# Peptides against a protein of PDB entry 7SFY, part 22

Target 1, 41 residues: chain A of PDB entry 7SFY
Amino acid sequence: ELFNLESRVEIEKSLTQMEDVLKALQMKLWEAESKLSFATC

## One batch from the design tools (peptide; made by RFdiffusion4, then SolubleMPNN)

Design b2_p13_3_s2 (from b2_p13_3, 5 letters changed)
Fold by OpenDDE base, seed 1:
Structure b2_p13_3_s2 (fold): chain B 41 residues (1-41), chain C 41 residues (1-41), chain A 13 residues (1-13)
Amino acid sequence: as target 1 above (41 residues)
Amino acid sequence: as target 1 above (41 residues)
Amino acid sequence: SLDELMEKIRELK
């Protein structure tokens, strides 16, 4: 398979995008869990 | 917005899946870069 | 695929 600068840059961009989304989802999860409350009798 | 156990589990599963893809791509990048060679005169 | 995964993730955000 051919690998050059263009391919490397594209992969790195995709990785960065995924990392950004991962961080955003982790933050959302933290926020959701921290705000979660339970009904009590 | 409604957040319950089902929603939490779904988010966590998605996060895990993304982390797995991220790791796979990082490994592919490493492999590609380590194998990269340059033409010489 | 990565594109499909990213699309699913965008829907979760």
Scores: peptide ipSAE 0.086, ipTM 0.528, DockQ to the pose 0.060
Fold by OpenDDE base, seed 4:
Structure b2_p13_3_s2 (fold): chain B 41 residues (1-41), chain C 41 residues (1-41), chain A 13 residues (1-13)
Amino acid sequence: as target 1 above (41 residues)
Amino acid sequence: as target 1 above (41 residues)
Amino acid sequence: SLDELMEKIRELK
């Protein structure tokens, strides 16, 4: 039972970290696509 | 960082990989929480 | 692995 709880906490921590990085990359992508659109149009 | 179409493609590829891992981790979390509920109840 | 993917992603930031 403790193992299940600990594993859940670890997975949730990893998910949170990945979501933070994902959001950062999405912002980078948005900036890149905005610059591409600006330069192309 | 150099902005170009190649970098955009690389970012999008990495984003897709992250989303795949996120979905896998969410499935693992669901399984872990299901087992915790089963073991606790 | 997750760690390898996270490291690759950090390099893109």
Scores: peptide ipSAE 0.087, ipTM 0.542, DockQ to the pose 0.060
Fold by OpenDDE base, seed 5:
Structure b2_p13_3_s2 (fold): chain B 41 residues (1-41), chain C 41 residues (1-41), chain A 13 residues (1-13)
Amino acid sequence: as target 1 above (41 residues)
Amino acid sequence: as target 1 above (41 residues)
Amino acid sequence: SLDELMEKIRELK
């Protein structure tokens, strides 16, 4: 399999997209956990 | 949509999987770039 | 695949 400029650009694009999703999920997780309440008597 | 322990565990599992893929892609990119040669006259 | 993983994660957002 050949590695060229097109392949590199595609990989970098995928990495950027994954990083954006990771950040979004981390933020959502934090927000959800911060809003979490517990049952009380 | 409810957030509970199951939801948190699922999100954290997905985050871990994404991080592993990210690391793998970064390593592959580095390896490919390090092996890249240029056309010469 | 990467595409499948990305799609699954989009569903979590």
Scores: peptide ipSAE 0.086, ipTM 0.526, DockQ to the pose 0.061
Fold by OpenDDE base, seed 2:
Structure b2_p13_3_s2 (fold): chain B 41 residues (1-41), chain C 41 residues (1-41), chain A 13 residues (1-13)
Amino acid sequence: as target 1 above (41 residues)
Amino acid sequence: as target 1 above (41 residues)
Amino acid sequence: SLDELMEKIRELK
């Protein structure tokens, strides 16, 4: 197993993309919670 | 689209799992970088 | 693989 610059860059790009997805999901969660409706029975 | 407690818990669980994966990948990246060998030509 | 993991993550989004 040979780790080189190309491999490192690839992994770092993947991590960055995952972080972006995490942020997007967190934002959606916040939006969903902010718009949460409560039962009014 | 109805957002309720169950939906919120589900999303939060997913986010936590993704964060755990991120941490694991970051650790692996660190390990790989720490074990990086340099050419000695 | 990492690509498969990324695909699963995209499906969550």
Scores: peptide ipSAE 0.084, ipTM 0.527, DockQ to the pose 0.058

Design b2_p13_3_s3 (from b2_p13_3, 5 letters changed)
Fold by OpenDDE base, seed 1:
Structure b2_p13_3_s3 (fold): chain B 41 residues (1-41), chain C 41 residues (1-41), chain A 13 residues (1-13)
Amino acid sequence: as target 1 above (41 residues)
Amino acid sequence: as target 1 above (41 residues)
Amino acid sequence: MLEELLEKLRELK
């Protein structure tokens, strides 16, 4: 495998994309949790 | 979409998996960067 | 930013 600037840029782009996905999932999690209700008697 | 405990657990599992992927990519990035060399005259 | 996100993820575990 060749480790160069181009591969670095590619990995950084992937990391950014993953970060965006994670943020989206965190938002979904918050939304999901905000809609949970306790069992009540 | 149904927001409940089960969906929360599913999202948390996904987030964990994404974290693992991100860590792996960060390691790869570090490896790639460690192998970069400057142009020299 | 990414490190902060990863920390938040760890807190969810």
Scores: peptide ipSAE 0.075, ipTM 0.527, DockQ to the pose 0.392
Fold by OpenDDE base, seed 3:
Structure b2_p13_3_s3 (fold): chain B 41 residues (1-41), chain C 41 residues (1-41), chain A 13 residues (1-13)
Amino acid sequence: as target 1 above (41 residues)
Amino acid sequence: as target 1 above (41 residues)
Amino acid sequence: MLEELLEKLRELK
């Protein structure tokens, strides 16, 4: 199948979706770290 | 389950893997675009 | 969940 404008748009949409997931996971990491408590003695 | 150092490391590894996949897809997009030929008459 | 997401992303690669 030949790469064309439609294929490019689809790939770019997929990349954007992956970036959104990445950002969401980074935010979840931040939330988890902000809630992290250190060991107490 | 409590978030700890091990959980943080695992999440960071997963994020790195996602970034690697994202970069690979961006490279594939670049390759596809570089090989794209326009319609000829 | 994360592993499933990573697998889906690898399938796009």
Scores: peptide ipSAE 0.073, ipTM 0.507, DockQ to the pose 0.059
Fold by OpenDDE base, seed 5:
Structure b2_p13_3_s3 (fold): chain B 41 residues (1-41), chain C 41 residues (1-41), chain A 13 residues (1-13)
Amino acid sequence: as target 1 above (41 residues)
Amino acid sequence: as target 1 above (41 residues)
Amino acid sequence: MLEELLEKLRELK
């Protein structure tokens, strides 16, 4: 398939969704690490 | 499941994999945009 | 392929 505006928009949408998931996982990790510190102290 | 070292390692591994995919998609987008510019010029 | 990956990622969120 030829790269066109539709393809670009689709890729950008996918990238945005991945970034959102990445941020969510980073927050979960931070919260879990915070809880671990609290539980061990 | 309780958060432990194994859980942390698993999350970090997943994050790394997502970052790698994100970078790959960004590169594909850049290459596609570059080719588009070349093809239209 | 990409759609399947995105679905798996959404499940992790």
Scores: peptide ipSAE 0.071, ipTM 0.507, DockQ to the pose 0.055
Fold by OpenDDE base, seed 2:
Structure b2_p13_3_s3 (fold): chain B 41 residues (1-41), chain C 41 residues (1-41), chain A 13 residues (1-13)
Amino acid sequence: as target 1 above (41 residues)
Amino acid sequence: as target 1 above (41 residues)
Amino acid sequence: MLEELLEKLRELK
């Protein structure tokens, strides 16, 4: 495939979207961990 | 949902996989850009 | 391929 401006922009948009999902999942993980309860004696 | 060790491990695995894909796409972008030719005078 | 991957990632979100 011939790489051009359109292809570059498309890849960059996809990368940005993946980064956004990654950040969201990281936040969900943090929230889940923060709410984790422990059994105490 | 009750957050437990299994859920945490699953989320962490998913995050790792996404990071790997992100890195692969970043490399593809770099490779594509590196191969881009310019018209010269 | 990339669109399908992005869709799977959105489902994880």
Scores: peptide ipSAE 0.072, ipTM 0.507, DockQ to the pose 0.056

Design b2_p13_3_s4 (from b2_p13_3, 4 letters changed)
Fold by OpenDDE base, seed 2:
Structure b2_p13_3_s4 (fold): chain B 41 residues (1-41), chain C 41 residues (1-41), chain A 13 residues (1-13)
Amino acid sequence: as target 1 above (41 residues)
Amino acid sequence: as target 1 above (41 residues)
Amino acid sequence: KLEELLKKIEELK
């Protein structure tokens, strides 16, 4: 299929969405690690 | 819910998968742009 | 929520 402006824009939008999800997951990981409690005697 | 090793590993696996997909999409974009022809007179 | 994100990832492939 012929690559055109519409296809490029669609791929770029998908990439941006993936990056946003990646950042959100990284934030969740950081939050989880930050709130992690450890057992003490 | 309690954060534990299992949860951390799962999140990290998901992050890795996201990064792999992101890289794949970036490659597809690059390939598409590389193969893009331009009209000449 | 994580499962929904993974589903969205699969839709982008």
Scores: peptide ipSAE 0.060, ipTM 0.521, DockQ to the pose 0.058
Fold by OpenDDE base, seed 3:
Structure b2_p13_3_s4 (fold): chain B 41 residues (1-41), chain C 41 residues (1-41), chain A 13 residues (1-13)
Amino acid sequence: as target 1 above (41 residues)
Amino acid sequence: as target 1 above (41 residues)
Amino acid sequence: KLEELLKKIEELK
C-alpha cells in the first residue's frame, strides 16, 4: 500500500479512538471497583 | 450487573489486548513512516 | 457492552 498523509491521519485517528476506549474501560473498572462490596454471611 | 473477580479479570484482559493492539498500530505507523520517501520530479 | 467495545477495536485494525 502507498503510505501518504491520508494514511497517516487515518492511523493516528484510530490510535486516538483506541486510547479513548482504553480510558473508558479503565474508568469503568475504577467505578466497578469503587462500588465493590465484599460478600458477607 | 454483579461485579466479581471474574468480571475484573475479563476487563483487565480486554485492557491488555487493547494495549497490544495500540502498540501494534504504533509500530505499523513507525514502519510506514520509516519507509516514507518524498515525491520528486 | 464490553463485547461491543472489543468489536470496535477489531474494526480499527
Scores: peptide ipSAE 0.063, ipTM 0.521, DockQ to the pose 0.060
Fold by OpenDDE base, seed 4:
Structure b2_p13_3_s4 (fold): chain B 41 residues (1-41), chain C 41 residues (1-41), chain A 13 residues (1-13)
Amino acid sequence: as target 1 above (41 residues)
Amino acid sequence: as target 1 above (41 residues)
Amino acid sequence: KLEELLKKIEELK
């Protein structure tokens, strides 16, 4: 039971970290697309 | 940082890879939660 | 850098 709980907590922590990185990458993508659209206009 | 088409493609590729890992972790979380609920009954 | 991000992703698996 404890092992399953610890595994859940660790997975949730990893998911949160990945979501934070995803958000950062999405912002980078927005910047890249903004610059690309500006350059192609 | 220079943002061009290559940078955009690489960011999008990384985003896709992260989303795939997120989905895998979410499935593992579902399995962990299912086992935890079963074990705690 | 993107490579460091990919490394962090791999560590989360």
Scores: peptide ipSAE 0.063, ipTM 0.544, DockQ to the pose 0.057
Fold by OpenDDE base, seed 5:
Structure b2_p13_3_s4 (fold): chain B 41 residues (1-41), chain C 41 residues (1-41), chain A 13 residues (1-13)
Amino acid sequence: as target 1 above (41 residues)
Amino acid sequence: as target 1 above (41 residues)
Amino acid sequence: KLEELLKKIEELK
């Protein structure tokens, strides 16, 4: 396949989407951990 | 769903996998751009 | 939700 402007734009678009998903997962982890409560005696 | 150690480990595992894919795409982009040649007269 | 995110990642490969 010939690498051109269209290919570069598509790869960069995919990278941006992955970064958004990564941030969403990181926020989900933070929210889950922030809600975590330990057993109390 | 109850958040516990297993849930945290699974989320962190998924985050690591996503980071690996992101790095792979970034490397693929770099390699493609490094091979890009312009038309010469 | 995690499964949906993983599916979106797979679509980007």
Scores: peptide ipSAE 0.063, ipTM 0.522, DockQ to the pose 0.060

Design b2_p13_4_s1 (from b2_p13_4, 8 letters changed)
Fold by OpenDDE base, seed 4:
Structure b2_p13_4_s1 (fold): chain B 41 residues (1-41), chain C 41 residues (1-41), chain A 13 residues (1-13)
Amino acid sequence: as target 1 above (41 residues)
Amino acid sequence: as target 1 above (41 residues)
Amino acid sequence: DRLAELKKQLEAL
């Protein structure tokens, strides 16, 4: 595969998608940790 | 900036690093969710 | 560097 403009754009899209997933996971982690603070008997 | 071999390698390194962060977040999420199952009174 | 910031946020957890 030639690293041309199309390949670069595709990689940058993938990076952006990974960043979005990271943010979603961070939110879920925050939610889970928040629930842990409430789940203490 | 010329998108040459060096630029590609740098982007691929960044992707790999993001993937490592994703995995770490997924592990932390799993740990938090696991603790939630134990924190139920 | 957004990746560095994400790493920092992860390390702070």
Scores: peptide ipSAE 0.118, ipTM 0.512, DockQ to the pose 0.145
Fold by OpenDDE base, seed 1:
Structure b2_p13_4_s1 (fold): chain B 41 residues (1-41), chain C 41 residues (1-41), chain A 13 residues (1-13)
Amino acid sequence: as target 1 above (41 residues)
Amino acid sequence: as target 1 above (41 residues)
Amino acid sequence: DRLAELKKQLEAL
């Protein structure tokens, strides 16, 4: 496989997208946990 | 939305899967960069 | 499924 600037940029773009999804999932988890803790008070 | 143990476990499972994909991407990037640097030596 | 799509993109690289 040829590794060039285009391939590198595409990999980095995919990594960034994965990180964004991870952050979104973490936020959803936090919101759900926060609501649960609040409801049990 | 109901937050229960099952929902939490599913979110955590998804997070873990995302982290695994991120690690795989990072490894591929490292391998590609390493090959490029080696080929330019 | 966003995760499945991201996996597919990774496999295509």
Scores: peptide ipSAE 0.114, ipTM 0.544, DockQ to the pose 0.052
Fold by OpenDDE base, seed 5:
Structure b2_p13_4_s1 (fold): chain B 41 residues (1-41), chain C 41 residues (1-41), chain A 13 residues (1-13)
Amino acid sequence: as target 1 above (41 residues)
Amino acid sequence: as target 1 above (41 residues)
Amino acid sequence: DRLAELKKQLEAL
């Protein structure tokens, strides 16, 4: 494959989407752990 | 859903998989940019 | 599409 501007933009777009999902998962984990702490108190 | 150890392990597993894909995409981007730099020299 | 699968897994949690 030839790398060009379009290829770079597509990779960066995919990276951004993955970072958004990663943040959402981290928030879900934090919420779950917070609820667990509350339930075990 | 009840949060328990299994739920936590599943979330952490998903996070790890996403981080691995993210690193792979970052490496692909770096390789592509490196090749571009070489081709434009 | 791996990203689509990861999104689906997130929605299932």
Scores: peptide ipSAE 0.117, ipTM 0.548, DockQ to the pose 0.053
Fold by OpenDDE base, seed 3:
Structure b2_p13_4_s1 (fold): chain B 41 residues (1-41), chain C 41 residues (1-41), chain A 13 residues (1-13)
Amino acid sequence: as target 1 above (41 residues)
Amino acid sequence: as target 1 above (41 residues)
Amino acid sequence: DRLAELKKQLEAL
């Protein structure tokens, strides 16, 4: 496998995209939890 | 949108999977960087 | 599924 600057940048871009998705999921979780009603009926 | 325990668990599972992929990417980056030759020839 | 796509991208690296 050849490692170069291009491949490093590609990996870092993928990492950033993953982190963005994680943040989006965390926000969705927060929003969902904030809307949670403890009503059992 | 209905939030319930099932939907929360599903989101948390997705988050965990994303974190696992992030770790894998970070490991790949580390491995790639460790193999990096500074040879310019 | 975005997660599946990201996993696929990782595997392609």
Scores: peptide ipSAE 0.114, ipTM 0.548, DockQ to the pose 0.055

Design b2_p13_4_s2 (from b2_p13_4, 9 letters changed)
Fold by OpenDDE base, seed 5:
Structure b2_p13_4_s2 (fold): chain B 41 residues (1-41), chain C 41 residues (1-41), chain A 13 residues (1-13)
Amino acid sequence: as target 1 above (41 residues)
Amino acid sequence: as target 1 above (41 residues)
Amino acid sequence: KRLEELRELLEKL
Protein backbone atom coordinates (compact mmCIF):
# COMPACT_ATOMS: atom_id res chain seq x y z
CA GLU B 1 0.00 0.00 0.00
CA LEU B 2 1.12 3.54 -0.77
CA PHE B 3 1.96 5.65 2.24
CA ASN B 4 -0.12 8.82 2.43
CA LEU B 5 -1.25 11.33 5.03
CA GLU B 6 -4.12 9.10 6.12
CA SER B 7 -1.79 6.15 6.75
CA ARG B 8 0.55 8.37 8.77
CA VAL B 9 -2.32 9.64 10.90
CA GLU B 10 -3.47 6.08 11.61
CA ILE B 11 0.01 4.97 12.70
CA GLU B 12 0.43 8.03 14.92
CA LYS B 13 -2.97 7.37 16.49
CA SER B 14 -1.85 3.82 17.27
CA LEU B 15 1.36 5.16 18.84
CA THR B 16 -0.66 7.54 21.01
CA GLN B 17 -2.93 4.69 22.10
CA MET B 18 0.09 2.57 23.07
CA GLU B 19 1.51 5.51 25.02
CA ASP B 20 -1.75 5.79 26.94
CA VAL B 21 -1.70 2.08 27.77
CA LEU B 22 1.93 2.29 28.87
CA LYS B 23 1.18 5.24 31.16
CA ALA B 24 -1.78 3.38 32.64
CA LEU B 25 0.42 0.34 33.36
CA GLN B 26 3.08 2.53 34.98
CA MET B 27 0.42 4.12 37.17
CA LYS B 28 -0.97 0.72 38.14
CA LEU B 29 2.51 -0.45 39.09
CA TRP B 30 3.07 2.65 41.21
CA GLU B 31 -0.29 2.28 42.93
CA ALA B 32 0.28 -1.42 43.56
CA GLU B 33 3.70 -0.76 45.08
CA SER B 34 2.31 2.06 47.21
CA LYS B 35 -0.23 -0.38 48.65
CA LEU B 36 2.27 -3.15 49.30
CA SER B 37 2.10 -4.48 52.84
CA PHE B 38 4.69 -6.68 54.49
CA ALA B 39 4.12 -9.42 57.00
CA THR B 40 5.36 -8.52 60.45
CA CYS B 41 7.35 -10.73 62.76
CA GLU C 1 -5.48 -8.46 45.03
CA LEU C 2 -2.43 -8.30 47.27
CA PHE C 3 0.68 -6.98 45.63
CA ASN C 4 3.64 -9.33 45.85
CA LEU C 5 6.79 -10.09 43.89
CA GLU C 6 4.86 -12.24 41.42
CA SER C 7 2.38 -9.43 40.71
CA ARG C 8 5.24 -6.97 40.17
CA VAL C 9 6.90 -9.34 37.71
CA GLU C 10 3.65 -9.72 35.76
CA ILE C 11 3.16 -5.95 35.52
CA GLU C 12 6.76 -5.43 34.40
CA LYS C 13 6.33 -8.15 31.78
CA SER C 14 3.26 -6.33 30.47
CA LEU C 15 5.24 -3.07 30.35
CA THR C 16 7.98 -4.81 28.36
CA GLN C 17 5.42 -6.19 25.93
CA MET C 18 3.94 -2.71 25.40
CA GLU C 19 7.43 -1.34 24.81
CA ASP C 20 8.02 -3.97 22.14
CA VAL C 21 4.76 -3.05 20.40
CA LEU C 22 5.62 0.64 20.61
CA LYS C 23 9.05 0.06 19.06
CA ALA C 24 7.48 -2.00 16.29
CA LEU C 25 5.02 0.79 15.50
CA GLN C 26 7.80 3.39 15.49
CA MET C 27 9.78 1.24 13.09
CA LYS C 28 6.76 0.78 10.83
CA LEU C 29 6.21 4.54 10.76
CA TRP C 30 9.85 5.14 9.88
CA GLU C 31 9.79 2.51 7.13
CA ALA C 32 6.54 3.83 5.71
CA GLU C 33 7.86 7.40 5.63
CA SER C 34 11.11 6.24 4.04
CA LYS C 35 9.10 4.67 1.22
CA LEU C 36 6.86 7.69 0.65
CA SER C 37 6.83 8.82 -2.96
CA PHE C 38 5.49 12.12 -4.23
CA ALA C 39 3.76 12.82 -7.50
CA THR C 40 5.88 14.88 -9.86
CA CYS C 41 4.71 17.87 -11.89
CA LYS A 1 16.20 1.08 35.38
CA ARG A 2 13.89 -0.69 32.94
CA LEU A 3 10.92 1.42 34.03
CA GLU A 4 12.95 4.59 33.58
CA GLU A 5 13.85 3.47 30.07
CA LEU A 6 10.14 3.05 29.35
CA ARG A 7 9.49 6.59 30.59
CA GLU A 8 12.22 7.94 28.33
CA LEU A 9 10.65 6.08 25.41
CA LEU A 10 7.31 7.77 26.12
CA GLU A 11 8.95 11.19 26.22
CA LYS A 12 10.38 10.59 22.75
CA LEU A 13 7.02 9.77 21.16
Scores: peptide ipSAE 0.086, ipTM 0.516, DockQ to the pose 0.411
Fold by OpenDDE base, seed 4:
Structure b2_p13_4_s2 (fold): chain B 41 residues (1-41), chain C 41 residues (1-41), chain A 13 residues (1-13)
Amino acid sequence: as target 1 above (41 residues)
Amino acid sequence: as target 1 above (41 residues)
Amino acid sequence: KRLEELRELLEKL
């Protein structure tokens, strides 16, 4: 497969999107753990 | 939506999958940058 | 699935 600047831009764009989703999942995990701690009191 | 242990497990599973994809993207970026450096010599 | 969409995009690169 050919590598060019467009391919690099696509990869970096995908990386940013993945990081955003990862942050959202971490926030959801924090909320879940917070609720678990509250419910198990 | 209800929170339970299954929901937490699902979130953690998704987090791990996202981290794996993120690593794969970073590796592809490294390969792309390496090829660019080689091709631009 | 956002994750699957990103995997499909990755496969096309």
Scores: peptide ipSAE 0.091, ipTM 0.532, DockQ to the pose 0.052
Fold by OpenDDE base, seed 1:
Structure b2_p13_4_s2 (fold): chain B 41 residues (1-41), chain C 41 residues (1-41), chain A 13 residues (1-13)
Amino acid sequence: as target 1 above (41 residues)
Amino acid sequence: as target 1 above (41 residues)
Amino acid sequence: KRLEELRELLEKL
């Protein structure tokens, strides 16, 4: 493996994007669960 | 949007995978940076 | 697909 500035920048960009997606998914999960309701007879 | 058990499971799986990759990337970055050396005259 | 792209990136390092 070769490490250079381009590699570092690419990794850091990917990390940031991953974190953003992670947060979005967590919020999405919370929202989805909040809407979950039980059947009423 | 419809929320059901399948959706929840899928989201949670995705979250876990994302977290694992995130950690791997962070470690990879650290390792790469640790190997970075400056040219010596 | 983004997740897969990131995995591929790791493999290339």
Scores: peptide ipSAE 0.088, ipTM 0.524, DockQ to the pose 0.052; fails the geometry check
Fold by OpenDDE base, seed 3:
Structure b2_p13_4_s2 (fold): chain B 41 residues (1-41), chain C 41 residues (1-41), chain A 13 residues (1-13)
Amino acid sequence: as target 1 above (41 residues)
Amino acid sequence: as target 1 above (41 residues)
Amino acid sequence: KRLEELRELLEKL
């Protein structure tokens, strides 16, 4: 395995991006769930 | 936007996958950093 | 796709 500064930077960048996407997806899920309505007849 | 059970399941699956990758990357980074050695002459 | 890229990156380390 190769680990240098470039690799570290790339990993950290990827981590940040994934965290951002994760948050976005979580928010989307929350929003969708919050909008979920059921028939209550 | 369309949100149904299938969409929710898919989003949750994606979230889980991302979390797993995130953990793996964090572990890799930690391991690599922990192995980092400096000359201390 | 990005997840796959990250997996591939991880595999290369």
Scores: peptide ipSAE 0.090, ipTM 0.524, DockQ to the pose 0.050; fails the geometry check

Design b2_p13_4_s3 (from b2_p13_4, 9 letters changed)
Fold by OpenDDE base, seed 1:
Structure b2_p13_4_s3 (fold): chain B 41 residues (1-41), chain C 41 residues (1-41), chain A 13 residues (1-13)
Amino acid sequence: as target 1 above (41 residues)
Amino acid sequence: as target 1 above (41 residues)
Amino acid sequence: SRLEQLKQQLQEL
C-alpha cells in the first residue's frame, strides 16, 4: 500500500497504545517487586 | 496470584519484547515517512 | 495478546 496520512495516523495511534501499555506494565512490575520479600535469617 | 520470581521473569520478558517491537515500529514509521512526498506546484 | 494484535494491525498497513 502507498503510505498516506491515514496510515501514518493509524501507526501513531498504535505506537501510543503500545507506549501506554509499556508504562502500565512497568508500573505493575514495580508494584509487584515492592511486595516481594526476601528470605532472612 | 502471589508475585514470585517466575512472575517477575515473565513480566520482564514481556517488557523487553514490547520495547523491541516499539523500536521496530518507530523505525518503520520513520522509513515510511521518508518515502512520503507532498504535492507541489 | 494486545501487543500481537497491534503488531498485526501495523503489518497490514
Scores: peptide ipSAE 0.112, ipTM 0.534, DockQ to the pose 0.051
Fold by OpenDDE base, seed 4:
Structure b2_p13_4_s3 (fold): chain B 41 residues (1-41), chain C 41 residues (1-41), chain A 13 residues (1-13)
Amino acid sequence: as target 1 above (41 residues)
Amino acid sequence: as target 1 above (41 residues)
Amino acid sequence: SRLEQLKQQLQEL
């Protein structure tokens, strides 16, 4: 493995992208839980 | 979209998998930054 | 990227 500035930038970019996906998944989860709670009321 | 218990479980599974990858990437970032700082000393 | 593709796919559901 190469551990240089380019590698760090690429990893940080990947981390940011994954955080964006996580946020999207969390929103989907919130929607699912909200609908589930509504349906079970 | 279907928002039921199965959907929630699948989303939570995906979230967990992504969090695991994020942790791995964060460790790689830590290694990269540590080596970069060592190499620049 | 693969991750951005996954984000887009999720948003399209």
Scores: peptide ipSAE 0.116, ipTM 0.559, DockQ to the pose 0.057
Fold by OpenDDE base, seed 5:
Structure b2_p13_4_s3 (fold): chain B 41 residues (1-41), chain C 41 residues (1-41), chain A 13 residues (1-13)
Amino acid sequence: as target 1 above (41 residues)
Amino acid sequence: as target 1 above (41 residues)
Amino acid sequence: SRLEQLKQQLQEL
């Protein structure tokens, strides 16, 4: 691959996808930790 | 500004950092979910 | 970096 617009667009798409995954994982982590806070024993 | 080797290296460095964050978050998620499996009530 | 800061914050939780 050349260091051109196409390569940049593809990498930036990958970054965006990773950010979306990070957000999803953060939400899941929050949910899991919230469930732990509901534990009574 | 041109998408050159420097830009690519910087973006790929960012991707690597995001992967590290993803791994850390995945580990914490696993730990939290594991703790849920230990819940007795 | 911002991402390293986030990684560090997550590891400290």
Scores: peptide ipSAE 0.106, ipTM 0.505, DockQ to the pose 0.121
Fold by OpenDDE base, seed 2:
Structure b2_p13_4_s3 (fold): chain B 41 residues (1-41), chain C 41 residues (1-41), chain A 13 residues (1-13)
Amino acid sequence: as target 1 above (41 residues)
Amino acid sequence: as target 1 above (41 residues)
Amino acid sequence: SRLEQLKQQLQEL
C-alpha cells in the first residue's frame, strides 16, 4: 500500500470513530453505576 | 437490565478491547507515516 | 483518563 492523503484521512476517521465508541461505552458504564444505587437487591 | 458484577466486568472488558483497537490503528498510522519517508513518489 | 490520553495521542498524529 502506498501511503497518501486518502489513507491517512481514512485511518484518522477510524480512530475518531473508535473514540466515539469508547465514549459511548463509558457513558453506559456510568449510567449503570448510577442506576445501581436505586436497586433494591 | 440489572447492574451486577458480571455487567460491570463485561463493559470494562469491552472498553479495554476498544482501547486495544485504537492502539492498533495508531500503530498502523505510525507505520504508514514512517514508510512514507522511503517512498520515491 | 485513559480515553483522554488516547485522544491526545491521536491529536499528535
Scores: peptide ipSAE 0.104, ipTM 0.534, DockQ to the pose 0.201

Design b2_p13_4_s4 (from b2_p13_4, 7 letters changed)
Fold by OpenDDE base, seed 1:
Order: sequence, then structure tokens, then C-alpha cells
Structure b2_p13_4_s4 (fold): chain B 41 residues (1-41), chain C 41 residues (1-41), chain A 13 residues (1-13)
Amino acid sequence: as target 1 above (41 residues)
Amino acid sequence: as target 1 above (41 residues)
Amino acid sequence: KRLEELKKQLEAL
């Protein structure tokens, strides 16, 4: 495909969205782990 | 929701997949930019 | 699923 400004903008949009979701998943993992409870002896 | 091992594994799987896609997007951006040609005067 | 949507976007480029 011919590289043009539209293609670049679209790729960069996708990158940004991926980064945002990655951060959200990292936060979710932290929150989930924070909710982990242990058996009490 | 109750946090359990299944939940953690699923989140970690998602994180890994997101990281892989992010890397692929970064590579695609680089490749796209490498294909950029300029008008010649 | 957001991940699958993003994968589809990547595949469409």
C-alpha cells in the first residue's frame, strides 16, 4: 500500500488506543491482585 | 467479582497479547515510514 | 472485546 498521511494517522491512532488499553489492563491486574484474600490459619 | 487464579491468568494473557500487538503496530509504523517516498525536484 | 477489535484494526492496515 502507498504510505500517506492518512495511513500514518491511522496507525498512530491504533498505537495510542493499544497503549491506553495496556495501561487499563495493568491497572486491572493491580486491582485484582489487591482484592486477593488469603486463607487464615 | 471474586478474584481467583483463573481471573489472574486471563488478565495476564490479555496483557501479553496487548504487548505483542503494540510491538506489531510499532513495527508497522516503522515499516510504513520507511516506505515514504518524497517528491523529486 | 477491545483486544480483538484492535487486532482487527491492525490486520486491516
Scores: peptide ipSAE 0.098, ipTM 0.545, DockQ to the pose 0.056
Fold by OpenDDE base, seed 3:
Structure b2_p13_4_s4 (fold): chain B 41 residues (1-41), chain C 41 residues (1-41), chain A 13 residues (1-13)
Amino acid sequence: as target 1 above (41 residues)
Amino acid sequence: as target 1 above (41 residues)
Amino acid sequence: KRLEELKKQLEAL
């Protein structure tokens, strides 16, 4: 395959999308933990 | 939804998987850039 | 599902 500016841009876009998904998952984790309450008897 | 240890584990697993994919993308970018040569006339 | 889609995109590069 030929590496050019276009292919670099596509890879960088994919990286950015992955980072956004990571952030979303981290936010979901934070929200879930924020809602966490310990069971009481 | 109820946050419990199981749901936390699932989120952490997803985060880890995303990080692994990110690393793979970064490696592909590095490899592609490493193979990059400038055109000569 | 989004993770799987991104994985597929990675594989297509």
Scores: peptide ipSAE 0.095, ipTM 0.538, DockQ to the pose 0.055
Fold by OpenDDE base, seed 2:
Structure b2_p13_4_s4 (fold): chain B 41 residues (1-41), chain C 41 residues (1-41), chain A 13 residues (1-13)
Amino acid sequence: as target 1 above (41 residues)
Amino acid sequence: as target 1 above (41 residues)
Amino acid sequence: KRLEELKKQLEAL
């Protein structure tokens, strides 16, 4: 497979999308922690 | 859904897996660029 | 911090 502008752009788009997923997961983790309920006796 | 240790660990595991995918994509981009052939006259 | 490092790496591509 020849490396060209199209293939580079596609890989960079994939990297950006994965970064967006990481952000979303970090936000979900933060939301989960912020909503954490502690056990009380 | 109740936040607990299990759910936290699972989210952190997913984040780590996504980071590994990002690393793999970066390596693929590097490999593609390193194999780039330039046109010659 | 890890995400910020990933962002910097991505921006450097």
Scores: peptide ipSAE 0.091, ipTM 0.533, DockQ to the pose 0.211
Fold by OpenDDE base, seed 5:
Structure b2_p13_4_s4 (fold): chain B 41 residues (1-41), chain C 41 residues (1-41), chain A 13 residues (1-13)
Amino acid sequence: as target 1 above (41 residues)
Amino acid sequence: as target 1 above (41 residues)
Amino acid sequence: KRLEELKKQLEAL
């Protein structure tokens, strides 16, 4: 494994993308739970 | 889009998997930065 | 690769 500045930049870019997806999933989870509550009441 | 209990479980499972990958990437970033510091000093 | 798979899973929900 070669660790250099380019590898660091790539990892940081991947981290940012994952954080964005994680936030989107959290929002979808909230929406799903909200709809479930409405549908099961 | 259908939001039900099964969808909730799937989203939660995906969130957990993403958190695991995120942690792994953070560890790799730390290792990369540590090696860069050593190599560039 | 794993990130792309997770994106696809999100889009499929």
Scores: peptide ipSAE 0.095, ipTM 0.555, DockQ to the pose 0.055

